# Peptides against a protein of PDB entry 6GMG: the designs that were tried, part 334

Target 1, 331 residues: chain A of PDB entry 6GMG
Amino acid sequence: DSDDRVTPPAEPLDRMPDPYRPSYGRAETVVNNYIRKWQQVYSHRDGRKQQMTEEQREWLSYGCVGVTWVNSGQYPTNRLAFASFDEDRFKNELKNGRPRSGETRAEFEGRVAKESFDEEKGFQRAREVASVMNRALENAHDESAYLDNLKKELANGNDALRNEDARSPFYSALRNTPSFKERNGGNHDPSRMKAVIYSKHFWSGQDRSSSADKRKYGDPDAFRPAPGTGLVDMSRDRNIPRSPTSPGEGFVNFDYGWFGAQTEADADKTVWTHGNHYHAPNGSLGAMHVYESKFRNWSEGYSDFDRGAYVITFIPKSWNTAPDKVKQGWP

## One batch from the design tools (peptide; made by RFdiffusion4, then SolubleMPNN)

Design b2_p26_8_s2 (from b2_p26_8, 10 letters changed)
Fold by OpenDDE base, seed 3:
Structure b2_p26_8_s2 (fold): chain B 331 residues (1-331), chain A 26 residues (1-26)
Amino acid sequence: as target 1 above (331 residues)
Amino acid sequence: SLPAEQAELINKAYAEAEEKAREKAA
């Protein structure tokens, strides 16, 4: 029962983490130990370590979304999402490929669509856009200046995002960020903010009016990025899980991974922080675990999901939840 | 994939989280 969720207790500010456990290229630890690491490494505001608040610990305790929630300072809205889809590969595989033994046509099409997404290129696009935004934020002391800078940067790069509507999530993302308006955050000063990235894994077959096959095996046409911009329309993402394909089977509705603002140029070397389920140390699910995964491990995802999006949001530069370098595990 | 019961519990918790977030934003 979700009622078994427990907010992890406060950890002393000076308590050092126990070593993480290696697991298939990932570093894994229990949530309590992650809190210890977080306080030592990521908790800094204006250069000062902070104890994770009860509210933050509560957010974290909800599972995979909790990691992104705590580090971004807000519940994910997923409005500014990017992906990359290889249309030619998709068409070619549908035409020339064959279903595997025992694979239905719908399953085949869903799989081919999933495989036609390029996670690395999607991530790269998000990083590119985040970099543009960060340049636009620099020396901008009001939103108008930021938007002007952003448009100029996009024009210089001949980026299709320059054609987006002023009310689009792309241009409204900053103003809609709570920490931007906070006195101890951005204080309405764009130059105090920086762009950060997280990723969401979710299911494409969320349309209840669609065929059962799409709900079970994916909707090949859903949540594709727009050509040129790479933007994914996330308006239809309602956190609906994949439909069971066999009796007793269940799927989780989403997974979130936190990247932040790492400067590592090699995507394969980037670290993604994510959690499993909500913290239920006395329940059937057990304690929540936090994983620090390399990009390959994160991007592989689970059978629960056939879409991955890379989302941009903003945090105050005074926060250390998105450092330039992230070390996997402890020590 | 998970057993259906476990998946349902996890998803319920996530729904609760979203609701709490909405309440705070409001």
Scores: peptide ipSAE 0.660, ipTM 0.954, DockQ to the pose 0.901
Fold by OpenDDE base, seed 1:
Structure b2_p26_8_s2 (fold): chain B 331 residues (1-331), chain A 26 residues (1-26)
Amino acid sequence: as target 1 above (331 residues)
Amino acid sequence: SLPAEQAELINKAYAEAEEKAREKAA
């Protein structure tokens, strides 16, 4: 029961973490130990480390979304999401491919659609856009200046995002960020903010009015990025899990991974931080664990999900939750 | 995939998190 969720206790500010455990190409630790690492490495505000607050510990305790929540400072809204879909691959495979032995047509189409998404290209698109946004932010002291800079950057790069509506999530994302408006955050100064990235894995077959096959095996047409921009319309994502394909089977509705603002050029060497489930040390699920995974480990996902999106949000530059370099594990 | 009971518990907790977030934003 969700009633078994426990907020991890406060950790002393100077307590060093225990070593992480390597597992399946990633580093893992219990949530309490992650809090210790977080306080030593990521907690800094204006260069001073901070103890994780009770509120932050509560956010963290909910599982995978908690890691992104604590580090971004807000619950994920997923409004500015990017992906990459190979339409030619999809069409060719549908035309020339065939279902595997025992695979239904619906299963085949769902699988082919899933495989037609390129996680690396989606991630690179988000990084590209974040870089453009950061250039627009760096010398802008009001939102108007930021938007002007952004439009100029997009024009110079001949980027299709320049044609987005002024009210689109792309242009409104900054002003809709709570930390931008906070006195100790951005204080309405764009130059005090930076773009950061997280990723969400979720299920495509969420439309209850669609066929049962789409709910079980995926909707090949759902949550595709717009051509040119790479933007994904996330308005229909209501955190509905995949429908069971066999009795007793269950699926989780989403997974979140935190990237932040790492500068590592090789995508395969980037580190993604994520959690498993809510913290229930005395319950059947057990204690929450936090994972630091390389991109390949993160992007593999689970059978629970057939979509991956890379989302841009903003945090104050004074926060250290998104450093240029992330070290996997401890020490 | 997980046993249905475990998945349901996890999803319930995530729903609660979203509700809390909405309440704070309101």
Scores: peptide ipSAE 0.662, ipTM 0.954, DockQ to the pose 0.909
Fold by OpenDDE base, seed 5:
Parts: sequence; structure tokens; C-alpha cells
Structure b2_p26_8_s2 (fold): chain B 331 residues (1-331), chain A 26 residues (1-26)
Amino acid sequence: as target 1 above (331 residues)
Amino acid sequence: SLPAEQAELINKAYAEAEEKAREKAA
């Protein structure tokens, strides 16, 4: 079967986007029109608008991951991930709660675990850490200075992250960022970089050696954040989708949403940019659509997923893919 | 949830994306 995926054509640099369509609190548009908006709003390098390159358009064409890919400049590695889990709620609900009518024990436990994650607190934790990192970056002209600043900031805040190993993704994230090493990026200067955030939705029941019930209904113990730090071990995330619970049912393996570096203090007013599927204008799936969703719409997720992580990465400050303010839709 | 065939197509595309990313990062 020929891959029906198509790379969207180039859009003229000065072409203005068509108005987005409202969709249940979201703003929606076709991928081609998003490229137009991106060129007008997010494409700036050192203050100059850029046409989205063929490579960037190709990345974008893969769907939800493509939006994060284009804006972050790299394929998501998901190593520095945060979440919030209410252990007391989980234990209490398991003890005192009851399965719903027709709900199996495994379904019940999976649901309770899912509901024990607090997306808002997870997002807030990521923002907090990103802020600490940005302070550490601000006056650091080499990696050593950045790490020293980071440790000092963490100590001042009595943050449990100060106890992380030097090899932890928390400390290694910057040096492992390709754009940090690029001459036209960070050029090995931390002060030229800023922390940004994206979110990944995925399935907890990815262990093939586990029970079928866990693969179908979730693994209540998987991908929980570490106490104090909020760090999620993402090493076991292999992009394995939820197992079908009925014949003919299928699940997508992940969803990605781009937040960047918005300064809006109210989480509910933040805008998350994400895509649906790969661009197949001549195929059964149709054209790719891009959504700009409020946090509530994004964090709700889909039944395909029972975990949400908020991931920190870095981009050059010269890029405008993560502005302080993001407007939903167009104009 | 989606029809199985549709989900499989989407997931396949995502796998391809990851492979391409690995190739470029090498």
C-alpha cells in the first residue's frame, strides 16, 4: 500500500491565512492554512519572517507530532517529563469506590488511576521547572555555568530536583538539544536558549509481558511521577497503543500538543497547538488539520490515552515558535 | 477510538516519522 502521506506545498511568505473555524472551544484549520499562519507569526528567526522549509513541511505532515516537531526543531525525545499524581485519592478510591455497572475490576482500577492524575498540577510543575531553568540560562555562557546556576536555584527553592543525578535527563537535557550546539542556534551558549513546554498523551499499558487487562484498560502503576520532583520515567514509553477492547476498535499511540513559552498565568487561557493525523489529501484520512485548543480542550484528551506528560525542551531565543502570547485562531 | 484500519495507518505514519528523525539525528 502506497503511503498516502503528502508533504504540503510551499506557501508564499506573504500569504495571509484564511480565518480559522471555531470548533467546540477550539480553532481549527487545514494544514496549508496553518503554514500560512506559522509563516506570519511563528517563523521569525532573528526578527525576520521565514518561509517554512521543505523539511519543516515534511515534519509537519506527519500529524500531531509534526506540530511539536516543527516548533521545537527536533523530534520529541520526551526525556524530561512531568506529571502530578494524587496517591491518596488513588488509594482512597480503590478502597472505597466501586466499579460502575458493567465495569470490570481492571477497568475500574485503570479509570481510577487515570482520574488520579491532575493535568493542571502537572502542567504547573512543568512551568515552574521551566522558569527555574530559564533563570539558570539567562546569564550562563557555558554549560557548566548553567548547571551551577540551576543547582543554586533549586537549592534556594528547596526543590527535590537538586538531588537528581548529574546524568539525569533533568541536567542533560540542554546538552542533548541539537539546536543548542548549532552555530545559528545556541552555539553552545545557554543564554541563547530558552525552555519550552509541550505535552504528550499516551497509553500506560504498554508492557507486553503484562496482563491483557492492563493493555486494554491501563496499568495503574505505570508512568507515575516521582514524589517531590514530579519527574516521569518515560523510558518504557515505546509508542505502543492501547489494545482494542472490542473487535474492529483501534487506538492511536500518542497525541502531542505544543505550548511553548506562553506567559499567561491562567492555565485555562493557555493555547495548545496540535494536529490530528498525517496529511493525506487524496487518501481516506483526508487533509491534516491543525487545532489551537484551550488547556481544557487539550487536557481532556481521548480514550486512546490514560497518561499525560508535560515535557520540557529548549529552543533558541532567536526563534519565534514559542512567543509569550499566543492568539487562538485567525485573525 | 477509531476503526482499527485507520488507527493502524496513523500509527504506521508515526513510526515512519520516528525512523526519519533517527536517521537525521545520526
Scores: peptide ipSAE 0.662, ipTM 0.954, DockQ to the pose 0.914
Fold by OpenDDE base, seed 2:
Structure b2_p26_8_s2 (fold): chain B 331 residues (1-331), chain A 26 residues (1-26)
Amino acid sequence: as target 1 above (331 residues)
Amino acid sequence: SLPAEQAELINKAYAEAEEKAREKAA
């Protein structure tokens, strides 16, 4: 076990959360209080509240990945990821721009690449695809029917995803979802499943064979979305953190934010749920906190990361971990 | 960014989480 990590205790099913409110677009509470909220709002299966299990509490206790893990029902695989990259902006800035005072060429290129990603467009693309998938799921009672529906939907929209290989994560994502195969989940019935979205922030400079500069300042060519589809090849993401640029400096390897299936059309009004670090109430890091952030707060990220991907997975419709509306805080 | 010691602890925990997840999936 991680040093000083503690699994939060069980909370009574009927215990209400302590009040907390958003400040500057972000609401914050301790993990124990989030569990209380989760049980009241998100725990429902087939319309019935559930106590968060010990296993779920353990998953949650690991920090930022824990929120996505508990709500999606599986550890993030990140196979079906989307982003948006402005190649023209990138090329133009590299050609016509110049490093800032004290900025190295590598640092300049890494920064320009980071700034060339459009988080809003990336998120929009993921939502668009999730919508298509949900339509394909609605009347499909087996995987074959789902795939046929999906191809038809893509053809109707003239979407480049229609040209993806049958083995692509795009087409295999449903069948590779454990909850789809579970008797109390999808039970192999696509119409019982829905697409959901989470986001991952990570570092581009993960190639150990690359230059030290790329590891410190980013790899401008890494983890770009494919033109037309917006798909990001995540196979090279090994959860390697950014290399320190100064003595004593450290970076975290990733951050995860849970969106689910919110129907809010304005991206800026969507709520992203995420955590800071593993729960260590008696340790130096302290108790884990859970954040409910607006898109602006989430998409801003940290200096630890220069890439953001929006990932699609699936959960049973009977779960309430991805409601149409998410509210920050508790009254 | 964080102090190196804190970042290391956090990353260690995340590595452990991934390992546990892999073990369960196997």
Scores: peptide ipSAE 0.659, ipTM 0.954, DockQ to the pose 0.928

Design b2_p26_8_s3 (from b2_p26_8, 10 letters changed)
Fold by OpenDDE base, seed 2:
Structure b2_p26_8_s3 (fold): chain B 331 residues (1-331), chain A 26 residues (1-26)
Amino acid sequence: as target 1 above (331 residues)
Amino acid sequence: SLPAEDAEKINAAYEEAKKLAEEKRK
């Protein structure tokens, strides 16, 4: 029952975290210890450490989405999402490939579709776009200037995003960011904002009107990126989990990983921060744990999910929730 | 790894989070 969720208590501002523990190639800690690390490393506003507020602790307590929520400052809307899909590979494997022993046709098609997504290229596309956006933000003091700069940057790079509608999530993302409008945030000044990235894992077979096979094994045609832009239409993502294939089987609806604005060029060396479940120290789920994973560990995901999207949002530059360098674990 | 048995509980928590987020936007 969601009633078992508890907001973690406040941690003293000067309390240092305990060492993280290794967990299958990632660094792991309990949520309370992550709050301690967060206050030491990520809490800074205008260069000053901040205690995580009760509201922020409440957001964090919701699990994997909570990590992205507290660091981005808003609940993830997932509107500006990118992925990479190899259409030629998909078609070729469907044509020339064969189901594995015991694998149904639907299972085969779902698996082939999943394998046709390239997480690294999807991530790279999001980073590329975020870089373009950051250049457009740098010298823009109003939204009009930002949009003009963005269009110029896209034209110079011959990027297909230049053809997106003005109402597209691509162009509207900044103005729809609450922290952009806040006096202590962007104050309607784009140059005070920066683009950041998080990732969402989810299930493709969410359409209730589709076949049971698609709900169980994936919808090969769902949530593909648009050619040229890499944009994924996330409007059909309703946080519906994979349907059970056997009695008693259950799947999680999503996973979120926070990247922020790391400058590490090697994707494999980037750090992704994510949580396991909502904080229920007195419940069956137990205390929430936070993981800091390398890209390889993050991008592998779980069998619960067959899609990965890389999402761009914005935060004030005065926040330190998205530093250039992220160190895995503690110390 | 999230226990598969707790998937329903996790989903319920999500719905609560969504409601909370919507209320804060008003």
Scores: peptide ipSAE 0.063, ipTM 0.764, DockQ to the pose 0.630; fails the geometry check
Fold by OpenDDE base, seed 1:
Structure b2_p26_8_s3 (fold): chain B 331 residues (1-331), chain A 26 residues (1-26)
Amino acid sequence: as target 1 above (331 residues)
Amino acid sequence: SLPAEDAEKINAAYEEAKKLAEEKRK
């Protein structure tokens, strides 16, 4: 029960973290030790180290979403999400492929749909868009200037996002970011903000009105990116987990991974930070652990999920929660 | 996949977090 969740205690500002441990090609540590690392590396506001506040520690204690929450400064809204889907591959595999031994038709279609998503291309699209947004932010001192710059950049690149409605999550994302409006944040100045990226893994078969097969094996038509833009409509994501296919089987509803604003050009060398579960040191789940994974480890995901989205949000440039370089683990 | 018991606990924690976040946005 969520009743076992505990807020991690405060860590002294100058306490150095213990070494991380390897776990399936990832770097792993307990949440308390991550707080220590966070204070040394990511806590800086205007170049000054900060102790993680009680509120931030509480956010972090919620597990995988907590890592993204504490680093982005807000609970993930997932409104500006991108993915890449190979429609030709999907159609070809459905036509020419065959179910595996013991695989149902619905299971086959769900698997083929999952395999038709390209996580690397989805991530690349999000990075491309974030780069365009950052250029639009750089010299804009009000929202109007930002939007004008953004439209110009999109026009120059002949990007399909230029045709999005003014009320779309794409154009409204900045104004809907709390830290943009905060005095110690953006203070309504776009040039003080930067675009950042996180990822969400989730289940496609969330429609309660759909067939049981779709809930068990995935909905091949759900959460596909729009052609040209790569935008995913996340409005139907209600954090419903995959339905069990056998007795005793249970699935997690989502996973979140924090990327931030790393400049590493090689996707395989990028580091993704995520948590396992909420912090319950005295409960059955135990203490929360934080993982720093390479892209291959992150993008592989789990059988719990058949969709991955890459989401853009904004943070103040004065925050160091999204540095250009992220080091995996800790010596 | 996680054990069913663990998955349920994680899901419950999420719902709590979502409620908390919604309250803070007001």
Scores: peptide ipSAE 0.021, ipTM 0.644, DockQ to the pose 0.857; fails the geometry check
Fold by OpenDDE base, seed 5:
Structure b2_p26_8_s3 (fold): chain B 331 residues (1-331), chain A 26 residues (1-26)
Amino acid sequence: as target 1 above (331 residues)
Amino acid sequence: SLPAEDAEKINAAYEEAKKLAEEKRK
């Protein structure tokens, strides 16, 4: 039970944030101060600053998922996920590589699989797809027009996504976005929406019917992207953490990082916003902190996770939670 | 890695978040 979780108090709309603290190449601040920044920079709807609502503060208070939640406007569904996996590298390393000293075969295979994912290429694929989707959205005033535009764009680019089933998360993602249907959101008008990106880190070895080794060291075959499309089947992600490899060891279920719709072409210069844990200022975990990390810092991840996915969702263009430019820290 | 207790607490909170989200969709 997270009985010690607390919803951060409201911050005055005009209160400026305190300077962020540098931390290992990241900008770090306490959640209350992030709320201040958010109100100044990201809160705008139809060009007007908004105070973060109690509901939004509550969402935010849940930690890493809270940052993505408050900025996307919905709890992450992770249905439209992309990654990049180098199958040749994986096969070659398994064949020609050797376990490290003290490394089990299962541990070796899990590590090799993890290392065969390319976070940068995965991110790039998601950005590419988001760009295509945004073009399809731009002049579409109903879902049918959007889908037609999308198919045309994919055909022009010879993209393998053109072969996806109509029921695929790729085609259904927009219609399944609550803000698309909201009167003050998209109002069922695709041209009022834009594609945004967030990332999820999670554990591959989630199958309870699998071997203990896979649960401890990873499942090399799990959550690989489909060839050509880069789509990851996330249906088996049940937020099950890595199994302990030693007594007293514990792992977190997932980590989320918010990118939004930054236009910075250099991946290394993109900023990812994420939180550490739920807000417990009077508890053992302490206050929630929010980090603004460069891609390198985000993509590095933690030992808790051996998979990274880049997920596309949609927000209304009237929201400023996904601006073209994100400045790291404050001021 | 985190202490098991801390990880469990964090994970529990994340599960709660999911429940909250589901409730709000209704």
Scores: peptide ipSAE 0.491, ipTM 0.895, DockQ to the pose 0.896
Fold by OpenDDE base, seed 3:
Parts: sequence; structure tokens; C-alpha cells
Structure b2_p26_8_s3 (fold): chain B 331 residues (1-331), chain A 26 residues (1-26)
Amino acid sequence: as target 1 above (331 residues)
Amino acid sequence: SLPAEDAEKINAAYEEAKKLAEEKRK
């Protein structure tokens, strides 16, 4: 349980961050120091710097999901998720490849499936869609106008997303965003909102009715993107962790990374912000740390996970939690 | 991978987070 979880104390609004620690291409700091940075850089509402509220600090304290939670303003729903899977690579490797020494067939297939996902292409697809959505939002003052604009944009690009049902997460995502309806948020005006991106790492072998091998080594057929759209059906993601492969081994159920709305064209130069675990400064796990990683570091993930999805949500343009440029670390 | 006990604690916290979020939406 999280009985030893502690909500970080409030940081003075004028408190400057301590320097981040560089580590293997990442910049890391303790959660309290991230709050300081957040207040200086990301806290602005309508151009005014804000102290992180107790509620926001509470959200943040829950670990990796906390960073995305605080910056997006809502707990991740993961309904609008994208990925890229190379079917030809998968088939060819299964046919021509061989298990490594000591690797089981199931382990081999799971690994090959994991490696057949192209994280960069998945990320690029999400960025492409976010750009289309942002164009549709730009001059739309009601949801109907937004949807009309969106359909037109998709038609112009001959995008398969134009064929999605009106009730699809793709079209319903905006209206289902709490901040869109808030008076100090979108106030039901799409032009006040912008699309943002975060990523979720999770385990494919979550089906309890499947074989033990799939739960241990991955389900090669699970959570693949739909052809043409790149949409991933996340309905079966129930935050079930990978099954242990050895005694005493445990896996975490997910990891979240916040990208926001960076305009850096080179994916390798984009910065992803994420946390390790819930804040337990007096517990065995210790204090929560926040990492700012380059795309390479983020996309590598951990052995806990064999899927990476890139999710689109929305925030008010008046928030500065998703700036055009994100600087890694401090200063 | 983590020790099983640590992973369980972390996962439990994440489930609590989800519950908290659901309660606030009501």
C-alpha cells in the first residue's frame, strides 16, 4: 500500500531550484526541487506564476503518473493513444530469427514483438494528429465547429481517422476533457484549448485468461495499432504488471512521460518528464525523483514494459505546462 | 525489475491514485 506516501510541502513561490543532477543523458532531481522548477517555469496561468496547490502536490506525490497528472490537469484516461508497429519486420524476424541462448520460444516472440514497435514513428504519428487537432481548434468557438474543422483537415490529408465514429475517443476527447468545460479553462471554447502529448509504458500480457508465457514474456498480438490510423485500443489496459519470471521478482504496472506541446522537430532532442515512484521520504522507497529525459532515454523504457503508447489530450492555452520549448534540468 | 515487495507497494499507490481521481470526478 501507500501508507508511507507523503505529500510534499509547499514551496515558496520565489524559491529557485537547485541544480539538477545529470545522469546518463537524463537530468534528475528530488520531487521538492521539481516543484520549485515547476513553479518558476510551468505554473503560469494567464501569464501569472502560481504556487503548486496542495491538490497538485498530492497528485504529483503518487509517482510516475503524478507528473502527467499535474501537467495535464487530469488523471490520464489514455483513450486517444497511438503507436507504430512494423508487421513485416515482425513476421520476418519470427521466420528467420532464432531464440538467443537460454531464451524460450515465448520469450523470443515477445521480444521480437516489442522490437517491432517503432517508438519514433508512433511519437511522430501522435504529433501529426495533434497538429491537425490544433489547426481544427484554432478558430473554432464551439465543439461543432471544431469537429467540422477536424473532419475537413482529415479529408484534405486523406487520413484514415476521418472514418472514425463520432463516438470514438478521437472525436470525443475534447468534450470529455474537464478543463475544456471549466470557466477558467476552455470555457467551452475550443480555440482556448491545445492538444498535448504524453506517453504510457505498460505490459502487453495483461489477459489473465491467456497463457502464463504471455503474462511473463508478453503477448505479441496485444495492443497493436490499427492500420491506417495508428490508434491503439487501450480498453484492455487494466494496469496489470508483468508476471514474475523468477522468484522474488516484481514489475511495476506502468510508467508515464510528459511531452506536452514541444515544437522541436527532431524527436531525439525532445524532453520527456517522468517520475520513479510515490514520495516516501521516510519509507523504504525513499523520496520521489523526477527525471527529464531525452526521447532516446524515455523510449528505451524498462523490462517491466513491452508497449509504449503516445496519448493525446487537451489543456487550456492559458496554462504553461506544455511550452513550445522545454529545457532539460536546471539551470 | 524490482523486488516483489517494492513493486507491490508502488502498484498499490498507483491504484490509490486512480481511486482518488475517480472520487474527485464525482
Scores: peptide ipSAE 0.607, ipTM 0.940, DockQ to the pose 0.899

